Peptides against a protein of PDB entry 5HB3. Designs and how they scored, part 49

Target 1, 150 residues: chain A of PDB entry 5HB3
Amino acid sequence: RQMQDRCMSEYNQRIRNAPEGSIDPFRMACYKIIGRCDLSNRSLDGLQTDVNDWIWLQFNLARETDRSLELAGESYGLAELQASIREIGLKHFPKTAAEDTNGSFGMFFYLQILAGMFEQAIAYLYPFSYVDAVHFAIALTYYGLLRPVD

## One batch from the design tools (peptide; made by RFdiffusion4, then SolubleMPNN)

Design b1_p15_6_s3 (from b1_p15_6, 9 letters changed)
Fold by OpenDDE base, seed 4:
Structure b1_p15_6_s3 (fold): chain B 150 residues (1-150), chain A 15 residues (1-15)
Amino acid sequence: as target 1 above (150 residues)
Amino acid sequence: SQMDKLLKKYFESLK
């Protein structure tokens, strides 16, 4: 907590006094991740990143909060992440095999799995790769992550 | 958004 408070203090001081882009992007990343500063912006600027980095960041920033606790602070949890993944899917990824031009369906499947959207992930994968969908369904069922239809 | 840019780059890499 002391470290977090220090990070927040430094972040607030720097953001007020430093020109935009003058702060080391890695330092800014530390303020965001450790200090949880500026959580409304869940991205890292000034760094060369990829989709894996993005999803890693989202999970690091996401916190499961007890909704019963009226915390005045910004809340970003798994539900919000899942919503974001859904939106990303709708916007960027093929909905059907006929729309698949570059084989990107696998990435969206991957993102859904990471976000715990198992049923949706399997349903999505099925029309693209029947065999893979079945294999993953079996595996997820084995680990208790997918409930078989009675 | 950043994600849009990242995905664009990703899709380009698949070509």
Scores: peptide ipSAE 0.358, ipTM 0.880, DockQ to the pose 0.847
Fold by OpenDDE base, seed 1:
Structure b1_p15_6_s3 (fold): chain B 150 residues (1-150), chain A 15 residues (1-15)
Amino acid sequence: as target 1 above (150 residues)
Amino acid sequence: SQMDKLLKKYFESLK
């Protein structure tokens, strides 16, 4: 699209010519989200953000598109996001109830649910909270998002 | 990484 081409051109010019830190972070965010510029960098360093902002950004950047149709040759889809969430879990979140010292398991469950990793999310939650895992499993099944085993 | 920093802040908020 003409708009995307324009955004990419402006982004490249600004990155090359502007002093570091002189570009409005919100403008950079617009180039990233709307223009799909520099998708290899999926962070917004100049903005005060939290985990919710991060996951929102990842979903906006994650698109099911043919890689050949991306102007910059970059692609980021749901599969890549799910892989990132899995890696984050391995690095930062408790794997067992015995490792949980601050109740952070809920955040990882939340991230998995958002990323559509329903079976993994329920399996992960079960040893931390049996009751919650069962309730979520029932709800997900009701909405057709979780497939029960035979 | 950016996520590492964000999670660090999150974990601190849980204390």
Scores: peptide ipSAE 0.354, ipTM 0.878, DockQ to the pose 0.842
Fold by OpenDDE base, seed 5:
Structure b1_p15_6_s3 (fold): chain B 150 residues (1-150), chain A 15 residues (1-15)
Amino acid sequence: as target 1 above (150 residues)
Amino acid sequence: SQMDKLLKKYFESLK
């Protein structure tokens, strides 16, 4: 808490006093992750990132803490992350096997699984790879993450 | 690869 408060204070000071783009990107990342500053922008500007970096950041920013204890704009939860993944899917990934030209369905399946969207992930994967969808469904059911149909 | 091109575009869209 003490470190978070310090980061937030420093962030506010620097944003007001420093020219745009003059702050070290890694320092800005620290303010975002530790200080939870400017969570409306859930990206790390000025840094080279990949899908693993992105998803890691999303989960670090998505806290299970009671949102009522946080200031407006400083709260981000799993539900919001799941909504973001859904939107990304609609925008960038094939909806059907017929639309798949490069085999990118696997990435969207992966993102859905990481975000705990198990039912949706299996349903999405099924038309692309029946065998994989069935095997994953069995595994998820075994671990209690997917409900078997009566 | 085609996948790499798609992912690059994907990451840019997330910024």
Scores: peptide ipSAE 0.211, ipTM 0.827, DockQ to the pose 0.106
Fold by OpenDDE base, seed 3:
Structure b1_p15_6_s3 (fold): chain B 150 residues (1-150), chain A 15 residues (1-15)
Amino acid sequence: as target 1 above (150 residues)
Amino acid sequence: SQMDKLLKKYFESLK
């Protein structure tokens, strides 16, 4: 798209020519979200963000666009997001109830659910909260999101 | 990573 090319040109020009810190962080966010500029850097510098902002950004950047139409290196889909969440889980979140010191397991469960990792989310939650895991499993099955093992 | 920083803040908020 002509618009995308213009955004990319402006983005590159500003990064190269603008003094450090002079670019409005919100403008940069627009270049990333709308223009899909520099998708290799999925951070928003200069903005106060939390985990919810991060996950929102990831979903907005993740497009089921024809991989063939995206510029090389700018493809980011649901699969890549799911991979990132798995990596985050391995690095930062408790793997067992015995490792849980601060009750953070719920956040990782939440992230997995948002990313459509339903089976993994339920399996993860089960040792932390049996009752909640069963309830979510029933609900997900009801809505056809959880495949029962035949 | 950005996520590492965010999670650090999150975990601090749980204390």
Scores: peptide ipSAE 0.358, ipTM 0.879, DockQ to the pose 0.792

Design b1_p15_6_s4 (from b1_p15_6, 8 letters changed)
Fold by OpenDDE base, seed 2:
Structure b1_p15_6_s4 (fold): chain B 150 residues (1-150), chain A 15 residues (1-15)
Amino acid sequence: as target 1 above (150 residues)
Amino acid sequence: SQMDELLEKYFKSLE
């Protein structure tokens, strides 16, 4: 907690006092990831990133609210991430096989799986590739991540 | 959002 408080203090000071663009992007990333500063902004500016980097960041920032010692304003849970993934899906990814023009359905399936949205992921994948959906369903069930029976 | 931009790049890479 002491480290977090120090980090927050430094972050606030630098944000207020540093010239625009003078703060190293990697330093800012450290403030965010380690110090959990400004979690309302879950993006990293000034860095070359891809989708994998984005999802990695989200998971690093995500914490269980019920077990978190952080202040309410400093928490970001899996539920929020899952909500974000849903929104991303609605906005960017094909909803049906007929809408699929570039084969991007796999990426959305991937994101859902990473976010623990297993049932939704399988349901989503099925119309695109029923074979793959069945295979993943079997695997997820085997590892106790899907409920075979309600 | 940043993710929107990243996905845009991703989708372009699929073309």
Scores: peptide ipSAE 0.323, ipTM 0.865, DockQ to the pose 0.850
Fold by OpenDDE base, seed 3:
Structure b1_p15_6_s4 (fold): chain B 150 residues (1-150), chain A 15 residues (1-15)
Amino acid sequence: as target 1 above (150 residues)
Amino acid sequence: SQMDELLEKYFKSLE
């Protein structure tokens, strides 16, 4: 679309011509979210953010549209987000209750739930908190979000 | 990555 092309043009121009640190971080965020510029870099520089801000950004960047309609190299969907969350889990979060030293398992459970990884989230939570895992499983089943095992 | 940095901050908050 014309708007997206204009955003990309302005983005590239500013990156090349503007002094370092002179571009407003919020403007850059707009180029990324609205213009879908430079989606290979899914971060916001120059802003104070937390994990919730990060996940919000990822969902805004993800699209359930035909990837072929996106600009080359600017495609990002739910599947890619889910893959990223899996990788984050492998790198940063405890795999078993025995490995849990700081109680961070809840955050990874939270991220998986947000990303629609319900079966994996329940399976992950179970060894850490049996009661919570069962309760969430019941709730997810009730709302038709939990798929039975094959 | 930025997420790595964010998680590091998060883990520190749990100490």
Scores: peptide ipSAE 0.320, ipTM 0.863, DockQ to the pose 0.848
Fold by OpenDDE base, seed 1:
Structure b1_p15_6_s4 (fold): chain B 150 residues (1-150), chain A 15 residues (1-15)
Amino acid sequence: as target 1 above (150 residues)
Amino acid sequence: SQMDELLEKYFKSLE
């Protein structure tokens, strides 16, 4: 699209010509989200963000598109996001109840649910909270998001 | 990474 081409052109010019830190972070965010510029960098520097902001950004950037149709040759889809969430889990979150010292397991469960990793999320939650895992499993099944085993 | 920093802040908030 003409708009996307324009955004990419402006982004490239600003990155090359503007002093570091002189570009409005919100403008950069617009180039990223709307213009799909520099998708290899999936972070927004210069903004005060939290985990919720991060995950929101990842979903906005994650699009199911043919990689060959991307102007910059960059693509980021749901599969890549799910891979990122998995890696984050392995690195930062408790794997067993014995490792849980601060109750952070809920955040990882939350991230997995948002990323559509329903079966994995339930399996992960079960050893931490049996009751919650069962309730979520029932709810997800009701909405057709969780497939029961035979 | 940015996510690492964000999670670090999150974990501290749980203390």
Scores: peptide ipSAE 0.313, ipTM 0.861, DockQ to the pose 0.853
Fold by OpenDDE base, seed 5:
Structure b1_p15_6_s4 (fold): chain B 150 residues (1-150), chain A 15 residues (1-15)
Amino acid sequence: as target 1 above (150 residues)
Amino acid sequence: SQMDELLEKYFKSLE
């Protein structure tokens, strides 16, 4: 909490006093992750990032446990992350096997699983890979993450 | 890979 308060204070000061783009990107990342500053922008500008960095950042920013301690507009939870993943799917990933040109369906399946969207993930995977969808469904059911149908 | 490059571009454009 002390660290968060300090970062937030410094962020506010620098945003007011420093020219745009003059702050070190890594320092800005610290303000965002630790200080929870400007969570409306959940990207790390000025840094080279990949899919692993992106998903790591989303989960670190998605803190439901301490959400009540955050200011309005500076909170981000699992539900919002899941909504973002859904939007990503609609915009960028194939909906059917016929639309698949580069095999990217696996990545979207992976993202859905990480975000806890198990039912949707299995449903999505099924038309691309029946065997994999069935096996994954069995595994998820075994661990209590997917409810079997009556 | 081509897929990785494409996805990186997508994720950067999301925010």
Scores: peptide ipSAE 0.206, ipTM 0.821, DockQ to the pose 0.102

Design b1_p15_7_s1 (from b1_p15_7, 7 letters changed)
Fold by OpenDDE base, seed 3:
Structure b1_p15_7_s1 (fold): chain B 150 residues (1-150), chain A 15 residues (1-15)
Amino acid sequence: as target 1 above (150 residues)
Amino acid sequence: MEKVLEELLKKLKSE
C-alpha cells in the first residue's frame, strides 16, 4: 500500500509539474504498471507499442481484487478485459471470411484465447479456418478448458 | 484505451 501510494504521488506530480520533454516515458510506464496508476488510461504514453505490448499491459493491470477494497473507479479485472475484447472484435475485426482481406481474424482469435474466451474463440475461428478450429477445440477439450454443450 | 488500440490496429493493417 505504501509503495502504491508513493507511485501514485510521483506519477501525478510528474504529470502536473514536470517540464515539457523532461518526462521519462519508461519511468512513467513503471509507475503505471507497479502502482496501477490511472487505470482509466491503460496505455503507455510516449512509447512506441504494438498490440502485444497493449494486451500484455491489460493483463498486468487486470486484477481480481476484493471489490470491497477497491475504490469503485479503480476496479479492472478479467471480466472488464473480456468485455473490452468483445467490443474491439465487433468494431475492428472481420465478422466473416469474405470481409477478411489481411488475415486479421487470427489476431482476434489470439486475443480471445489469451482472455480465456475459448468457446467464443472457437466459434469465431470456425468460419475462417474449419480445420484449425477443430484442432484447437480438441486441444482445449483435452485440457478441460472448452465446455462442449451436451 | 479504445483510441490507442484503434491506432495500433491501423498500424497493423497498414503493414
Scores: peptide ipSAE 0.099, ipTM 0.761, DockQ to the pose 0.191
Fold by OpenDDE base, seed 2:
Structure b1_p15_7_s1 (fold): chain B 150 residues (1-150), chain A 15 residues (1-15)
Amino acid sequence: as target 1 above (150 residues)
Amino acid sequence: MEKVLEELLKKLKSE
């Protein structure tokens, strides 16, 4: 708690008061990651990041905290991450094999798997790759992660 | 988030 408060204080102070060009983006990234500062902006500004960095950051920031301890406006847990992934899927990923020009379906499948959206992931993958969907379904069922509808 | 994702997706599509 004390560390988080310090990170938040330093983060806010730097954003507001730092001279132009004096902000170390790596330092800000540390505050973002460690302090979970500014959860409304889940990006590392001023850093060259790739999709894996972004994914990592989303999952790193997503924490189940006691809702009683979080200030009402800054909750970012698994549910919010899953909601974000759904929105991303709807906006940016192919819905059918016919729409997939770049093979990007695999990335969305991957995101859903990481987020524990197993049923949705399998359902999504099925029209793109039947064989893979079946294999993943078997594996997920074996580990008790996929609940077959009786 | 949307801009970053768009950029990331653009990168993913270009790779």
Scores: peptide ipSAE 0.036, ipTM 0.709, DockQ to the pose 0.110; fails the geometry check
Fold by OpenDDE base, seed 5:
Structure b1_p15_7_s1 (fold): chain B 150 residues (1-150), chain A 15 residues (1-15)
Amino acid sequence: as target 1 above (150 residues)
Amino acid sequence: MEKVLEELLKKLKSE
């Protein structure tokens, strides 16, 4: 808690008072990750990031904490992440194989798997790659992560 | 968050 408070204080001070161009983006990233600072902005500003960096950050920031202990508006858990992934999927990823021009379906499948959205992931993958969907379904079932409907 | 991801997805599609 003390470390988090210090990170938050330093983060806020630098955002408010640092001259333009003087902010070390890596240092700010450290405060964001360690201190969970500014959960309303879940990005690493000033850094070149990819989708893997983005999703990694989301998971690092996501915590299953008692909402009563978090300040109002700063709760971010797995449910919020899953909701975000669902929304992103609806807006930015192909819904059918016919719509997929660049093979981006695999990325959305990957995001869903990481977020524990196993049933949705398999359902999504099925029309794009039947064989892969079946293999993943078998594996997920074997590990008790997918519940087959009787 | 959405804007950042949109940009990242655009980059991904271009690769």
Scores: peptide ipSAE 0.109, ipTM 0.769, DockQ to the pose 0.191
Fold by OpenDDE base, seed 1:
Structure b1_p15_7_s1 (fold): chain B 150 residues (1-150), chain A 15 residues (1-15)
Amino acid sequence: as target 1 above (150 residues)
Amino acid sequence: MEKVLEELLKKLKSE
């Protein structure tokens, strides 16, 4: 808690008071990751990041914390991450194979798998790649991660 | 594939 408070204080102070161009983006990234600062903005500003960096950041920021210890409105756990992935899917990813022009369905499948949304992931993959969906379903079932509907 | 990922990243960062 003390470290988080210090990170938050330093982060906010630098964002507000640092001269233009003086902010070290790597330092700010450290505060973001370690201190979970500004959870409303889950990006690393001033850094060249790829999609994997973005994904990694989302999962690192998602923590199950005692809600009583968090400031009102700053809770970001697995449930919120899953909700965000669902919303991103609705807005930015194809719903059918006919809509998929660039093969991006695989990325959304991957995001759902990482977030533990196994049933949704298999259901989503099925119309794009039947064979792959079946293979993943078998594997997930074998590991007890997929609950077959009886 | 790289271009696709860049476009996706732009979309994801805007959320």
Scores: peptide ipSAE 0.055, ipTM 0.739, DockQ to the pose 0.786

Design b1_p15_7_s2 (from b1_p15_7, 7 letters changed)
Fold by OpenDDE base, seed 3:
Structure b1_p15_7_s2 (fold): chain B 150 residues (1-150), chain A 15 residues (1-15)
Amino acid sequence: as target 1 above (150 residues)
Amino acid sequence: MEEELKKLLEKLRAE
């Protein structure tokens, strides 16, 4: 796509040639979001961001398009996002209630829910908060989002 | 990506 190529060209040119301190981080963010530039680095450099900004960016960059039409090495859809969340969970979040020293299990549960990983989210939450897990399971089932095996 | 999230989580906990 011509627009994508132009965005990528401008993005790369600025990264390489712009004087130190002259890069507008908002402009770079626009290239990343609109042009989907540099999908290997899914962050907004130079901007103050939180976890919500991070996850928002991940979903905005994710596309379910023909992978053959995407640039080599830059395929990123929901499946890749879900895989990333799984990996992050394995590395940075508690596996059991006994390992939870900071109460961070809720954040991982939240990320899984946003990514549509409902069965995994409920299974994860259950040992940390039984009551909450049951309530979410009921709600998800009611809306047809949880797929219990009959 | 994982490192960025980790940093963000750490920042939020520190605040």
Scores: peptide ipSAE 0.046, ipTM 0.724, DockQ to the pose 0.194
Fold by OpenDDE base, seed 5:
Structure b1_p15_7_s2 (fold): chain B 150 residues (1-150), chain A 15 residues (1-15)
Amino acid sequence: as target 1 above (150 residues)
Amino acid sequence: MEEELKKLLEKLRAE
């Protein structure tokens, strides 16, 4: 808690007081990751990041904590991450193979799998790649991660 | 967050 408070204090101080262009984005990233600072902004500003970096950050920031212990409005757990992925999927990823011009369906499938949204992931993948969807479904079922509907 | 991901996806598609 003390470390988190210090990180947050330094993070806020730098954001407010640092001259433009003087902020080390890597340092800010460290505060964000280690201190979980500014959970409302789950991005690494000033860094060249890809989707893997983004999702890694999301999972790193996501914690299953007692909501009663978290400051109001700063709760970010797996449920919130899953909700975010769902929303992103609705807005930015193809719904059908016909809409997929760049093969981005695989990325959304990947994000869903990482987030433990296994049923949704399989359902999503199915119209794009039947064979792959079946294989993943079998594997997920084997490991008890997929609950087939009776 | 969504906008950031969108940008990242765009970059990914460009690669």
Scores: peptide ipSAE 0.047, ipTM 0.726, DockQ to the pose 0.193
Fold by OpenDDE base, seed 4:
Structure b1_p15_7_s2 (fold): chain B 150 residues (1-150), chain A 15 residues (1-15)
Amino acid sequence: as target 1 above (150 residues)
Amino acid sequence: MEEELKKLLEKLRAE
């Protein structure tokens, strides 16, 4: 906790007081990751990141802890992550095969799988790739991760 | 695909 507090202190101090352009984005990233600083902004500002970096960061920051032990605004768990992915899907990913121009459906499927949104993932994949959806459904069912309707 | 998603995520971040 001492380390976390130090990270938070340094992070806040730099954000508030550092001259423009003087902030090392890598240092700030370290504070964010280690200290879970500024959970309202779950991105690595000033760094070139890809989807893998983004999703990695989301999981890194997510904690299933007693919210009573966290300060106001510092709660971020799997449920919030799943909500974020759902929102991203609604806003930015194709809903039908006809809307898909770049094959981006696969990435959204991937994100849902990582987040444990198995039923939603299969349902989403089904109209884009029937065969793949069935294969994943079988596998997920085998491992008890997908609950088939009785 | 990754580049496209990157752009989309950037857009989302800007919102």
Scores: peptide ipSAE 0.041, ipTM 0.704, DockQ to the pose 0.517
Fold by OpenDDE base, seed 1:
Structure b1_p15_7_s2 (fold): chain B 150 residues (1-150), chain A 15 residues (1-15)
Amino acid sequence: as target 1 above (150 residues)
Amino acid sequence: MEEELKKLLEKLRAE
């Protein structure tokens, strides 16, 4: 807690007072990750990142904590992450094979799997790749992660 | 967040 408070203080001070171009983006990233600073902005500004970096960051920032102990408006747990992925899927990923012009369906499937949205992931993958969906379903069931309908 | 992911996806497609 003391460390988190210190990170927050340093982060805010630098964001507000640092001269333009003087901010070390890696240092800011450390504050973001360790201190969970500014959860309203879940990105690493000034760094070259990819989708894997983005999703990794989301999971690192997601915590199951007592909401009463967090700053107002800055609660972020697994449920919020899953909700975000769902919304992203609705807006930016194909819903049918006919809409998929660039093969991006796999990325959305991947995001859902990482977020533990197994049933939704399989359901989504099925119309795009039947064989893959079946194989993943078998594996997920074997490990007790997929809940088949009775 | 959504916009950031969109940008990242666009970047990946451009590579």
Scores: peptide ipSAE 0.046, ipTM 0.724, DockQ to the pose 0.194

Design b1_p15_7_s4 (from b1_p15_7, 10 letters changed)
Fold by OpenDDE base, seed 3:
Structure b1_p15_7_s4 (fold): chain B 150 residues (1-150), chain A 15 residues (1-15)
Amino acid sequence: as target 1 above (150 residues)
Amino acid sequence: MEEFKKKLLQELRSE
């Protein structure tokens, strides 16, 4: 708690009081990651990142905690992350094989798997790649992560 | 694919 409070204090102070252009983006990233500051903004501003960095950050910030215990009154857990992934899918990824022009379906499948959306991921992949979907389904079932409908 | 990833990232940051 003490560390989180310090991170939040420093983060807020710098955001409000730092001269324009003087903010070290790496330092701010540290406060955000360690302190989970400003959970409404789940991005690392001023840094060159990729999709893997983005998804890593989302998982890093996600916590399964009681809202009553969150100092900032902000909550972000797995459910919120999964909701975000669903929205991303609806907006940016092909819904059918016929809509796939760039082969990006695999990326959305990957994001769903990372988010633990196993049933949805397999269902999504199936029309794009039957063989891959079956293989992943077998593996996920073997590890008890996918519940096949009896 | 790389161009797509870049565009996607831009959109993800805006959310």
Scores: peptide ipSAE 0.415, ipTM 0.895, DockQ to the pose 0.899
Fold by OpenDDE base, seed 4:
Structure b1_p15_7_s4 (fold): chain B 150 residues (1-150), chain A 15 residues (1-15)
Amino acid sequence: as target 1 above (150 residues)
Amino acid sequence: MEEFKKKLLQELRSE
């Protein structure tokens, strides 16, 4: 808690008071990750990142702890992440095989799997790759993560 | 795919 408080304090101080261009983006990233500062902005500004970095950060920031214990009243958990992934899917990924021009369906499938959206992931993958969908479904069922509808 | 990823990332950061 002490470390988190310090990170938050330093983060806020720098954001508010640092001259433009003087902020070390790596230092700010450390505060973001360790202190979970400014959860409304879940990105690493000033750094060259990719989609993998983005999703990693989302999971890093996600917590299922009691919201009452969160600093500054900010909360971000798995449910919020799942909602974000769903929205991303609707906006940016192909819905059918006919719409897939670049093979990006696999990335969205991957994001859903990471977020624990197993039923949705399998349902999504099925029209793009039947064989892969079946294999993943079998594996997920084996581990009790996919519940077959009775 | 690279162009798609770049565009996607840009949009993800804006949210």
Scores: peptide ipSAE 0.418, ipTM 0.895, DockQ to the pose 0.787; fails the geometry check
Fold by OpenDDE base, seed 5:
Structure b1_p15_7_s4 (fold): chain B 150 residues (1-150), chain A 15 residues (1-15)
Amino acid sequence: as target 1 above (150 residues)
Amino acid sequence: MEEFKKKLLQELRSE
């Protein structure tokens, strides 16, 4: 808690008062991750990142905490992340095999799996790749992550 | 795929 408070203090001080161009993006990233500062902005400015880095950051910032203890607007958990992934899917990924022009369906499937959206992931994958969907369904069921129909 | 990833990342950062 003490470390988190220090990170928040330093982050806020630098973001408000630092001269333009003087901010070390790696230092700010450390404060962001450790302090979970400014959860409304879940990106690392000034750093070259990819989609994997983005999703990694989302999971690191997401916490299952008592929301009553968090400041208004600073709550971010798995449910919010899952909601974001769902919205991303609706906006940016193919809904049917006929709409798939670049094979990006696999990436959305991957994001859903990472977020624990197993039933939705299998349902999404099924029309694109029946064989893969069945294999993943079997594996997920084996590990108790997918609920079979009785 | 690479162009798609770049576009996607840009959109993700803007949200």
Scores: peptide ipSAE 0.404, ipTM 0.891, DockQ to the pose 0.793
Fold by OpenDDE base, seed 1:
Structure b1_p15_7_s4 (fold): chain B 150 residues (1-150), chain A 15 residues (1-15)
Amino acid sequence: as target 1 above (150 residues)
Amino acid sequence: MEEFKKKLLQELRSE
């Protein structure tokens, strides 16, 4: 708690008072990750990142915290991440094999798997790649992660 | 795929 408060204080002070161009983006990233500062902005400014970095950050920021302890409006847990993945899927990824022009379905499948959306991931993959969907379903079932509907 | 990833990342950062 003390460390988080210190990170938040330093983060806010730097954002408000630091001269333009003087902010070390790596330091700010550390405050973001360790201190969970400014959870409304879940991106790392001033750094060259890719989609893997983005999703890694989302998972690192996601915490199951007692909502009563968080300041109003800044709760970010697994449920919120899963909701974000669903929204991303609806906006940016093909819904059917006929809509797939660049093979991006695999990336959305990957994001759903990372977010623990196993049933949805398999259901989504099935029309794109039947064989792969079956193989993943078997593996997920073996590890007790997929619950077949009785 | 690389172009798609770049566009996707831009959209993800804007949200």
Scores: peptide ipSAE 0.402, ipTM 0.891, DockQ to the pose 0.808

